# Peptides against a protein of PDB entry 3V4L, part 289

Target 1, 386 residues: chain A of PDB entry 3V4L
Amino acid sequence: GQPLAKDKVALLIGNMSYWEHPKLKAPLVDVYELTNLLRQLDFKVVSLLDLTEYEMCNAVDEFLLLLDKGVYGLLYYAGHGYENFGNSFMVPVDAPNPYRSENCLCVQNILKLMQEKETGLNVFLLDMCRKRNDYDDTIPILDALKVTANIVFGYATCQGAEAFEIQHSGLANGIFMKFLKDRLLEDKKITVLLDEVAEDMGKCHLTKGRQALEIRSSLSEKRALTDPVQGAPCSAEALVRNLQWAKAHELPESMCLKFQCGVHIQLGFAAEFSNVMIIYTSIVHKPPEIIMCDAYVTDFPLDLDIDPKHANKGTPEETGSYLVSKDLPKHCLYTRLSSLQKLKEHLIFTVCLSYQYSGLEDTVEEKQEVNVGKPLIAKLDMHRGL

## One batch from the design tools (peptide; made by RFdiffusion4, then SolubleMPNN)

Design b2_p27_4_s4 (from b2_p27_4, 11 letters changed)
Fold by OpenDDE base, seed 1:
Structure b2_p27_4_s4 (fold): chain B 386 residues (1-386), chain A 27 residues (1-27)
Amino acid sequence: as target 1 above (386 residues)
Amino acid sequence: MLVSMDGNVPRTEPKEAPSKWKLPKVK
């Protein structure tokens, strides 16, 4: 019979906004597109952008809590990285220059921890460079991996090589995701699927002799990403996993705010990623005596590092939100909250209405404080380990 | 254009763009 997954869980990390390293662009699109594909495959997907070392560790720990016997685990990483002595290192956004193993997450350590969970399948998709880091001479003493015939690595590039992104005037994928996305939904053994992706990359004249997909596998069974999830969550662990994932994806409900002047504002929320939310405001009712009015959001928690210059934009794109714009209401003011993983408290902010009456030159302001609780990934309290 | 995702690029010290604002010494 076709193998069954007990459940399917994916952690996707896209690091782009490095403090001390070149900024990337592709991980934004790659994580978003892969999230949408894995959701069509019935994966519980946590998608995170721009994580620090500490936040990456906590994201991995929370991901490992979702893993159990027969669960399919998928880790995708897009960002800076390196490979020393056959160990793959994912580089956090706060990594120093030069970075070392002490500043990075070792994928083989994550694999060890996944093997302790008795997972049904372990898939690593590593969209990073595999060059040696000559600034790091540390030889990781790794414990011996268990002999599990359920591991698949898809490396975006071959050993000692670079991975590339496509820079155009618009958003574009990394090279790996460009080819992976076209095949990811195919009902094939994951190693066969990746081999076809490798062939497609090999036919591309842009990547020929620069980047080649490498597959490393111990997978003895015919397991696919399309394998159906075993029916209703009957175990306590499956219920906990479903609740934990649901908490990490709960949006605030849309609100209708009423001001004393008689203006009504719709306040809405949209998820771009598990740690990135768009807030949007729109005027839904205006008294005829009010000639002009704008509703802007302000006074965000300091932990979110919201620059007011990037808040309250006339388009989602002006906030840096290019992916969800089509699914958002038009004629709003938009604010992009990145880094929701940093939020320790409830998301409390002010909605300020600025308006003008007919025949008065002076603007009037009214303010309402809004508490939306902990949105999305902020419910997991990823910072509780300090 | 293909751009490498290699992070360990040596910090090219921003070559101080020679400040063309050498005020002409009025003789």
Scores: peptide ipSAE 0.351, ipTM 0.706, DockQ to the pose 0.254; fails the geometry check
Fold by OpenDDE base, seed 3:
Structure b2_p27_4_s4 (fold): chain B 386 residues (1-386), chain A 27 residues (1-27)
Amino acid sequence: as target 1 above (386 residues)
Amino acid sequence: MLVSMDGNVPRTEPKEAPSKWKLPKVK
């Protein structure tokens, strides 16, 4: 019969804003586009940008809680990385210069943990360099992997080679995602799909002799990313998995704030990623006596590292949000919260209304504190030490 | 332009330490 997935879960990590290394650009677009494609394939997708070592470990642990017998697990990573002795290392944004294996996540360790979950399929899509790190002479002694015949690696580049992104004046994919996205929805065995992506990449004059896709697979069955999810979640474990994912993706409800001056503000929330939220404010009612009014957000938790210079922008793009701007209401003030994984407590902030009455030169301010609980990934308490 | 995603580039200049955001003291 057609293989069925018990469920489908994906963790997507895009690291760009390195502290000690060159900044990247493509992982933003690549994680966003891949998230939207995997959602169309009925994947439960956790999408995370700019993770520290500790945050990456916690994201992997939370991903492993979503895995169980017969579940399809997909890990995508875009960022800096290296390969030593056939082991792939994902580099966190806080990694020192030079970075070493002790500062990085080993993909083969994650694979071992996925095999302990008795997963139906394990897919790794690694959009990173595979050069040797000559600053790391550590030979990882990894335990022998189980023979599960359900593993697929798609490497964006060959062993010892670099991966590339396209830098231009706009948003662009990495080279791997540029070709992967065009085929990802095809009802084909995942190894056949990746082979077709490799052929398409091989036709690209930009990457010829610089980057080529490598496929490593033990997949003995005809499994596809299109394989249907088996039935309604009838098991207690399936209900727990669904609840765990739902917690990480729950937005705050839209609010209507009423000020004493009679101004009404709509406060809304949009997810860009599992750890990135946009707050937007709009004036929905203004008394005629008020000639000018603006509603800005302030007094955010210090753990979010919000620069006030990038808050309360007239466009989503001015906040650094280029991807979801089409789905947002127009004529708002926009603020992007890019580090929701850092939030330990409830998201409490102030909405400040600045306004002017007709015939008065002085600006008046009214303030309301808003508590929206823990939005998105902040519900998983990723900073609580186990 | 194609840009390498290689992170293993030796630091040339010491990036200035991110200035600790001093919250403006509300007077």
Scores: peptide ipSAE 0.351, ipTM 0.701, DockQ to the pose 0.414; fails the geometry check
Fold by OpenDDE base, seed 4:
Structure b2_p27_4_s4 (fold): chain B 386 residues (1-386), chain A 27 residues (1-27)
Amino acid sequence: as target 1 above (386 residues)
Amino acid sequence: MLVSMDGNVPRTEPKEAPSKWKLPKVK
């Protein structure tokens, strides 16, 4: 019969805003597009941008809590990375220069932990360089992996080689995601799908002789990303998994704020990623005696590290939100919260209405505090050390 | 332009961006 997944869970990490290393661009687009494709495949997707070492560890731990016997686990990473002695290291955004294994997440350690969950399929998609790091002479003594025959690695590049992104004036995919996205929805064994992606990369004049996909697998069964999820969650564990994922993806409800001057504001929320939310404000009612009015958001929690210069923009693009801008309402003020994993408390902020009456030169301000609880990934309390 | 995703690149001063690779006009 066709294999069934008990469930399907994906963790997607895109690191681009490195502190001590070159900034990347592709991970933003790649994580976003892959998220949308995996959702069409009935994956529970957690999508995270720009994680520190600590935040990456916690994201992996939360991902492992969603894994269980017969669950399909997919880890995608786009960012800086290296490979020493056949071990792949994902580089966090706060990694020092030079980085070492002690500052990085070892993919083979994650695989070991996934094997302990008795997963139905383990897929790693690693969009990173595989060069040796000559600053890291550490030979990790990894415990022997179990022979589970359910492992697939898709490496964006060959061993010892570089992965590339397409930099131009606009947003573009990395080379790997550019080809992967065109085939990801195909009902094929995952190793066959990745082999076709490797052929497409090999035919492209841009990538030929520069980047080639490597597939490493021990997949004994015909498993596909299209494999149906087993029906109604019969186990307590499956119910918990569904509730945990649902909590991590619950947006705040849209609010209608009423000011004393009679102005009504719509406050709305949109998810760009599991840790990235857009807040938008719009004037939905204005008394005729008010000639001008704007609704600003301010007084955010300090742990979110929000630059006020990037808040309250007339377009989503001015906030750095280029991907969801088509799905947002027009004629708002937009603010992008890009670090929801840092949020320790409830998201409390102020909506400030600035307005002018007809025939008065002075601007008037009214303020309302808004508490939206813990949005998206902030519900998982990823900032709490275990 | 293809850009390497290699993080281990020493912070060399930004050498002048190499000249405009003219994409060949598709006829």
Scores: peptide ipSAE 0.331, ipTM 0.690, DockQ to the pose 0.240
Fold by OpenDDE base, seed 2:
Structure b2_p27_4_s4 (fold): chain B 386 residues (1-386), chain A 27 residues (1-27)
Amino acid sequence: as target 1 above (386 residues)
Amino acid sequence: MLVSMDGNVPRTEPKEAPSKWKLPKVK
């Protein structure tokens, strides 16, 4: 019969805004496109951008809580990385220069923990360099891996080689994701699918002799990313997993705010990623005596590190939101919250209405405090380990 | 253009813009 997944869970991490290292561009697009494809494959996807070491550890721990017997687990990482002694290290955005194994997440340690969950399939898609780090001579003493015959690694590049992104004036994929996305929905054994991606990459004149996909697999069964999820969650564990994922993807409800002047504002929320939310404000009713009015959001929690200069933009693109801009209402003011994983408390902020009456030169302000609870990933309380 | 995703690129110290304050050596 066709294999069944008990469930399908994916963690996607895209690190690009490094503090001490060259900034990347591709991880933004790659995580977004892969999220949409894996959702079409009935994966529960957690998508995270620009994580610190601590935040990456917590994201992996929360991902491991979603894994159980017969669940398909997929980890995708796009960012800086290296490979020493056959161990792959993912580099957090706060990593020092130079970075070492003590500052990085070892993928083989994550694999060990996934094997303890008795998963049905373990897929690692690593869009990072595999060059040796000459600043790190640490040989990790890894515990012996179990022989589970259900592991697939798709490395964007060969051992000791670099991975590349396409720097152009616009948004572009990394080289790996450019080819992966075209085949990801195919009903094929995951190793066959990745082999076809390797062939497509090998035909590309840009990557020939620079980057080639490496597949490492112990997968003894015909398992595909298209394998159907086993029907209604009959287990308590499957119910818990569904609730935990749903909690991490719950947006605040849209609100209609009424001001004393008679102006009505629609406050809306959109998810770009599990840790990135766009707030938008629109004037839905204005009394005729008010000639101009704008609705600004301000007074955000300090933990979010929001620069007011980047808030309340006339377009989503001016906030750095290029991917979801087509799905957003037009003629709003937009604010992008890119660090929801840092939120310890409820998201409380102020909506400030600035307006002018006909025949008065002075602007008037009215303010309302808004509490939207913990949006998206902020509900998982990734900081509880301190 | 293809750009490497290698993070451990030695920081090319921004070549100090040649300080315009080369005082002319009075010969």
Scores: peptide ipSAE 0.338, ipTM 0.695, DockQ to the pose 0.229

Design b2_p27_5_s1 (from b2_p27_5, 7 letters changed)
Fold by OpenDDE base, seed 4:
Formats: sequence, structure tokens, C-alpha cells
Structure b2_p27_5_s1 (fold): chain B 386 residues (1-386), chain A 27 residues (1-27)
Amino acid sequence: as target 1 above (386 residues)
Amino acid sequence: MEEEEKLEEERKKLEEELGIELVSMAP
């Protein structure tokens, strides 16, 4: 019979904004594109940008809580990384220069933990460089992996080589994602799908002899990313998993704010990633006596590190949101909250209405405080313990 | 050497024609 997944869960991490290392660009688009494709494949996707070591550990722990017997687990990482002694290390954004294994997440350790969950399939897609880190002499004493025959690694590059991004017009895509996205929806055994991606990458003159996909697998069954999820959650664990995922993806409801001057503001929310939300404001009603009117958001929690200079933009793109702009309403002011994982408290902020009456020179302000609770990933309390 | 150099020249030409730059993700 066709293999069935008990459920399908993916964690996608894109690290770009390194503190002590060169900034990347590709992970933004690559995580977004992969998120959309995996959602079409009925994956429960958690997508996270720019995680610290602590935040990455917590994201992996939360991902592991979603795994269970017969669940398909997919981990995608795009960012800086290295490979020492056949162990792959993902580099957090706060990693020191030089970084060591103690500052990084070992993929093989994550695999060990996934094997303890008796998963149906473990897929690792690693879009990172695989050069040796000469500053890390640590030989990881890894316990022997169990023989589960359900493991697939797709490395964006060969051992000891670099991964590349394609930069065009201020955006970038990883070479790996460029080819992966064209085949990801195909109903094929995952190793066959990745082999076809490797062939496509090898035929392209741009990538031929510069970057080559490596596939490492121990997969005894014909497992595909297209494999259907087993019907209605019949276990308590499956219900808990569904609720936990739903909780992590719950947006605040859109609000209509009414000001004393008779102006009505629509406040809306959109998810770019599990830890990135766009807030937008629009004037939905204005009395005719009010000639100018703007609705600004301000007074955000300090934990979010929101620069007011990047808030209240006339376009999503001016906030750094290039991906969801097509799905957003037009003629708003936009603010991008890029670090929702840092939110310890409820998201409370102020909507400030600035307006002018016809025939009065002075600008008037009215303010309303808004509490939207914990949006998206902030509901998981990924900062418990800092 | 000559085949690798030729391949690199062809890539560079393709990058220019497409208006793209391949940037290493190396730290």
C-alpha cells in the first residue's frame, strides 16, 4: 500500500543577520518559498528567521515535541555552517567569531533525538557551507545512531565545499532552493526527487562545477513528501500536536478602532514567518472635517527591538517585507515585527492617530492601547529561562 | 585547468547576461 504519515512536521530555520559573521540574503526567500511548498504538502511548518543559539535550541525542542511514532519530520536550515568529522553544525546568529561546536547546533544530535521519537521519516535539508572549521578541534563523541532506515540528508553542497546564493535586484535565492522548489511537489521517493534535483543542478551552466548536491540516505521504504497524512487524529498525542501547531500560528484578529474624533482605523495582522508579523493600519472612516489623518503604531515591548525608524512605512517593502506584500491590503502603514520569539509578555502597543481639522493649523493626537496577546510563535514562550 | 577556466568564463558571462551575482555563503 502507499505509505502513510501519521503526521508531517517541518522546522525551517533561516539565519541571515549574523552579529560577528557576514550577513546572508538567500535564507529569507528560501525559507519562505519552502514554507509555502511544504504547506501544500500538508506539512505543519514552523518557519523561523534569525535565531540565537538559545532560540535555535528551543525551536528544535518544540519541533521534537511535535514528533511521534510514524510522523514525518523535516528540518531545513539555511545559514552559516560547517562540517567537522562528518558532523554538521548550524551556526546561530549570535555565534562568536570564531565559533565552535559549543556555540552551534549539531544536526546529528537532532537526528538522534528524532530517532528516539520513532519517526516515520527524517529529512534534513542543509543549505550551508560544509567547510571544516579549523578553530573547532572538538571531536564530538556521538552515541551510535539506531538503524532506523528512514533518514535522508540533502546537502546543498559537497563535503568541504561552499554553498552559494544568487543575488539579483537586492533579493537572493540559494542555488539549492532554486532547483529544489521545481521538484518538491512531485510524488516521488524523496531520494529520487533529490537525485533529480542534483541532476538539474549539474546540468545548469551557472552551477555546474561550482555547487553540487550531496544525498546521503538510509531509506528502506518508498517514502515521499507527498505521502498522505493518516486520517482524523485518533490519538490524544495527535490532537495535542495539532493544537500546539495551531496555537503557534494563530494571528491576532483584525480590529476596528474608533477614535473620539470619529475616525475609524482598521488594524490588521499578517504572518510572514512563524516569528515575523506585519502590522498594518488603514483609515476606514474619516469625517469630512478632518483633512489629514495618519495612524501610527508605537510603544512596542522593548524585547522586540523595534526601531521606530523602520515602523509605520508606506509600503511593506520599506519594512523589509518583500514576500507577503502581494497579499497585504494597499494604502496602509506597515510595521514589521521580526523577533516574535523574543516576546516575553503580551504584545501591547499604542495606536496613535494624528489628524488635522479643516481650518486649524495644529495637529491633534489621540491614542489607544491595544493588547493582542501572544501572536504566532510567541505563544510557545521560546525565551523561558532568559 | 583549461576546462575549469573556460567553465568559469562561461559562468561569469552568464552572470553578466542575467544580471546576477553568485555570492559564497561562506563565513
Scores: peptide ipSAE 0.310, ipTM 0.783, DockQ to the pose 0.766
Fold by OpenDDE base, seed 3:
Structure b2_p27_5_s1 (fold): chain B 386 residues (1-386), chain A 27 residues (1-27)
Amino acid sequence: as target 1 above (386 residues)
Amino acid sequence: MEEEEKLEEERKKLEEELGIELVSMAP
């Protein structure tokens, strides 16, 4: 019969905004494009940008809680990384310069923990450099992996080599994601699919002799990312997993705010990633006596580190949101919250209405506080223990 | 050397024709 997955879960991490290292661009688009493709494949996807070491550890722990017997697990990472002694290390955004294994997440340790969950398939897609870190002399003592015959690694580059991004018109894609996206929806064994991606990279004049995909697998069964999820969740564990995922993806409901002047504002929310949300405001009703009217959002929690200079923009692109702008309502003011994992409390902020009456020179302001609870990933309390 | 130089020239030409730049993700 066709192989069945008990469920399909993916964690996608894109690190770009490093503190002590060069900033990247590709992880933004690559995580977004891969998220959309994996959702079409019925994966439960958690997508996270710009994680600290602590936040990455917690994201991996929460991902491991979603794994169970016969579940397909996929980990994608795009960012800085290195390979020492055949072990892959993902570099958090807060990693020191130079970084060491103690500041980084070892992929083989994550694999060990995934094997303990008796997963049906373990896929690692590592879009990072694989150069040796000469500043890390630590020989990792890894426990022997179990022989599970269900492991696939797709490395964006060869051992000791660099990965590259393609920059065009201010956006960038990783070379790996450029070719992977064209094949990812194909109903093929995952190792065959990745081999075709490797061939496509090798034929392209742009990438030939610059970057090559390495596939490392111990996959004895025909497993594909297209394998259907086993029907309605029959176990208590499957229900808990579905509820946990749903909590991490619940947007605040759109709100209609009414001000004393008779102006009505629509407040809306959109997810760019599991930790990135766009807030947008629009004027839905204005009395004719009011000639100018704008609705600003302000007074965000300090944990979100919101720069007011990047808030309340006339376009999503001016906030740094280039990906979801087509799906957003037009003629709003837009604000991008990019660090929802840092939110310890409820998201409380102020909507400030600034308006002018016909024949009065003075601008009038009315303010209303809004509490939208914990949006998206903030429901998982990724800071439990700080 | 000559084949690598030729491949690099062909890449630069393709980058210019497409209006793209290849950037290393190395730290």
Scores: peptide ipSAE 0.323, ipTM 0.790, DockQ to the pose 0.730
Fold by OpenDDE base, seed 2:
Structure b2_p27_5_s1 (fold): chain B 386 residues (1-386), chain A 27 residues (1-27)
Amino acid sequence: as target 1 above (386 residues)
Amino acid sequence: MEEEEKLEEERKKLEEELGIELVSMAP
């Protein structure tokens, strides 16, 4: 019979806004495209951008809590990275220059922890460079991995080589994601699917001799990303996993604010990633006596580090949101919250209405405080240790 | 050497024709 997954869970991390290293562009689009494809494959996807070392550790810990016996686990990483002595290191955005293994996350350590969960399949997709870091002379003594026949590594590049991004018109895609996305939905054994992606990369004149996919696998069974999830969650563990994922992806409900002047504002929320939310405001009713009015959001929690100069933009694109703009209502003011993982408390902010009456020169302001609880990933309390 | 140089010239020409740039993800 076709193999069944007990469940399917994916953690996608895209690091691009490095503090002490060159900024990347590809991780933004690659994490977004992969998220949408894995959702079509019935994966529970957590998608995170621009994580610190501490935030990456917590994201991995929360991912491991979603794993259990017979669950398919997929980890995708796009960002800076290196490989020393066959160990792959993911570089957090706050990593010093130079960075060392103590500043980075070792993928083989994560694999060890996944093997302890008795997972049905472990897939690692690593869209990073695999050059040696000469500033890191540490040989991590990794405990011997258990011999499990359920591991697949897709490395975007060969050992000792670089990965590349394709930049076009201000956006970029990783070379690996460019080819992976065209095949990811195919009902094939995951190793066969990745071999076909490797062949496509090898035939393309842009990528031939520049970047080649490396596949490392112990997978003895015919497992595919298309494998159906075993029916209704009958186990207590499956119910807990479903609730935990749902909690991490709950958006605030859209609300209508009514001001004393008779103006009505629609306040809406959209998820770009598990840690990135767009707030939008629109005027849905205006008394005829009011000639001009604007509704802006302010007074965000300090933990979010929101610059007011980047808030309340006339387009989603002016906030840096290029991917979800088609799904947003038009003629709003838009604010992008890109660091929801940092939120320790409820998201409380002020909606301010500035308006002018016909025949009066002075602007009037009214304010309402809004509490939307903990949106998206902020419900996981990733900062409980800080 | 000659095959690698030719492949790199073909790649640069294709980058120009497509209006794309290949950028290394190396730090």
Scores: peptide ipSAE 0.320, ipTM 0.788, DockQ to the pose 0.769
Fold by OpenDDE base, seed 5:
Structure b2_p27_5_s1 (fold): chain B 386 residues (1-386), chain A 27 residues (1-27)
Amino acid sequence: as target 1 above (386 residues)
Amino acid sequence: MEEEEKLEEERKKLEEELGIELVSMAP
């Protein structure tokens, strides 16, 4: 019969905004495109951008809690990385210069923990450079891996080589994601699918001799990303997993705010990633005696590190949101919250209405406080222990 | 050497024709 997955869970991490290292661009689009494809494959996807070491550790721990016997686990990483002695290290955005293994996450340690969960399939897709870090002579003492015969590594590049991004018109895609996205929905054994992606990369004049996909696997069974999830969650553990995933993806409900002057504002919310939300405001009713009015959001929690200069933009693109702008209502003011994993409390903020009456020169202000609870990933309390 | 140089020239020409730039993800 066709293999069945007990469930399918994916963690996607894209690190771009490094503090002490060159900034990347590709992880933004690559994490977004892969999220949409894996959702079509019935994966429960957590997508996270720009994580610190501590936030990456917590994201991996929460991912491991979703894994169980016969579950398919997929980890995707796009960002800076290195490989020492056959161990792959993912570099957090707060990593010092130079970084060492103590500042980074070892993929083989994550694999060990996934094997302890008795998973049905373990897939690692690593879109990072694989050069040696000459500042780190630490040989990780890795515990012996179990012989589970259910492991697949897709490395975007060869050992000791660089990975590349394709920049066009201010956006970028990783070379690996460019070819992977065309094949990912195919009903094939995952190693056969990745081999076809490797052939497509090898035929392209852009990538030939510059970057080549390396596949490392011990997969003894015919497992595919298209394998159906076993029917309705009959176990208590499956229900808990579904509820935990749902909590991390719940948006605040859209609100209609009414001001004393008779202006009505629509307040809306959209998810770009599990830790990135767009807030938008629009004027839905204005009395005729009010000639001009604008609705600004302000007074955000300090933990979100929101620069007021980047809030209340006339377009989603001016906030750095290029991916979901087509799905947003037009003629709003837009604010992008890019660090929801840092939120320790409820998201409380102020909506400020600034307006003018016909024949009065002075601007009038009215304010309303809004509490939307813990949006998206903030429901998982990824800051627990700080 | 000559084949690698020729491949690099063909790649640069293709980058220009497509209006794209390949940037290393190295730190």
Scores: peptide ipSAE 0.326, ipTM 0.798, DockQ to the pose 0.766

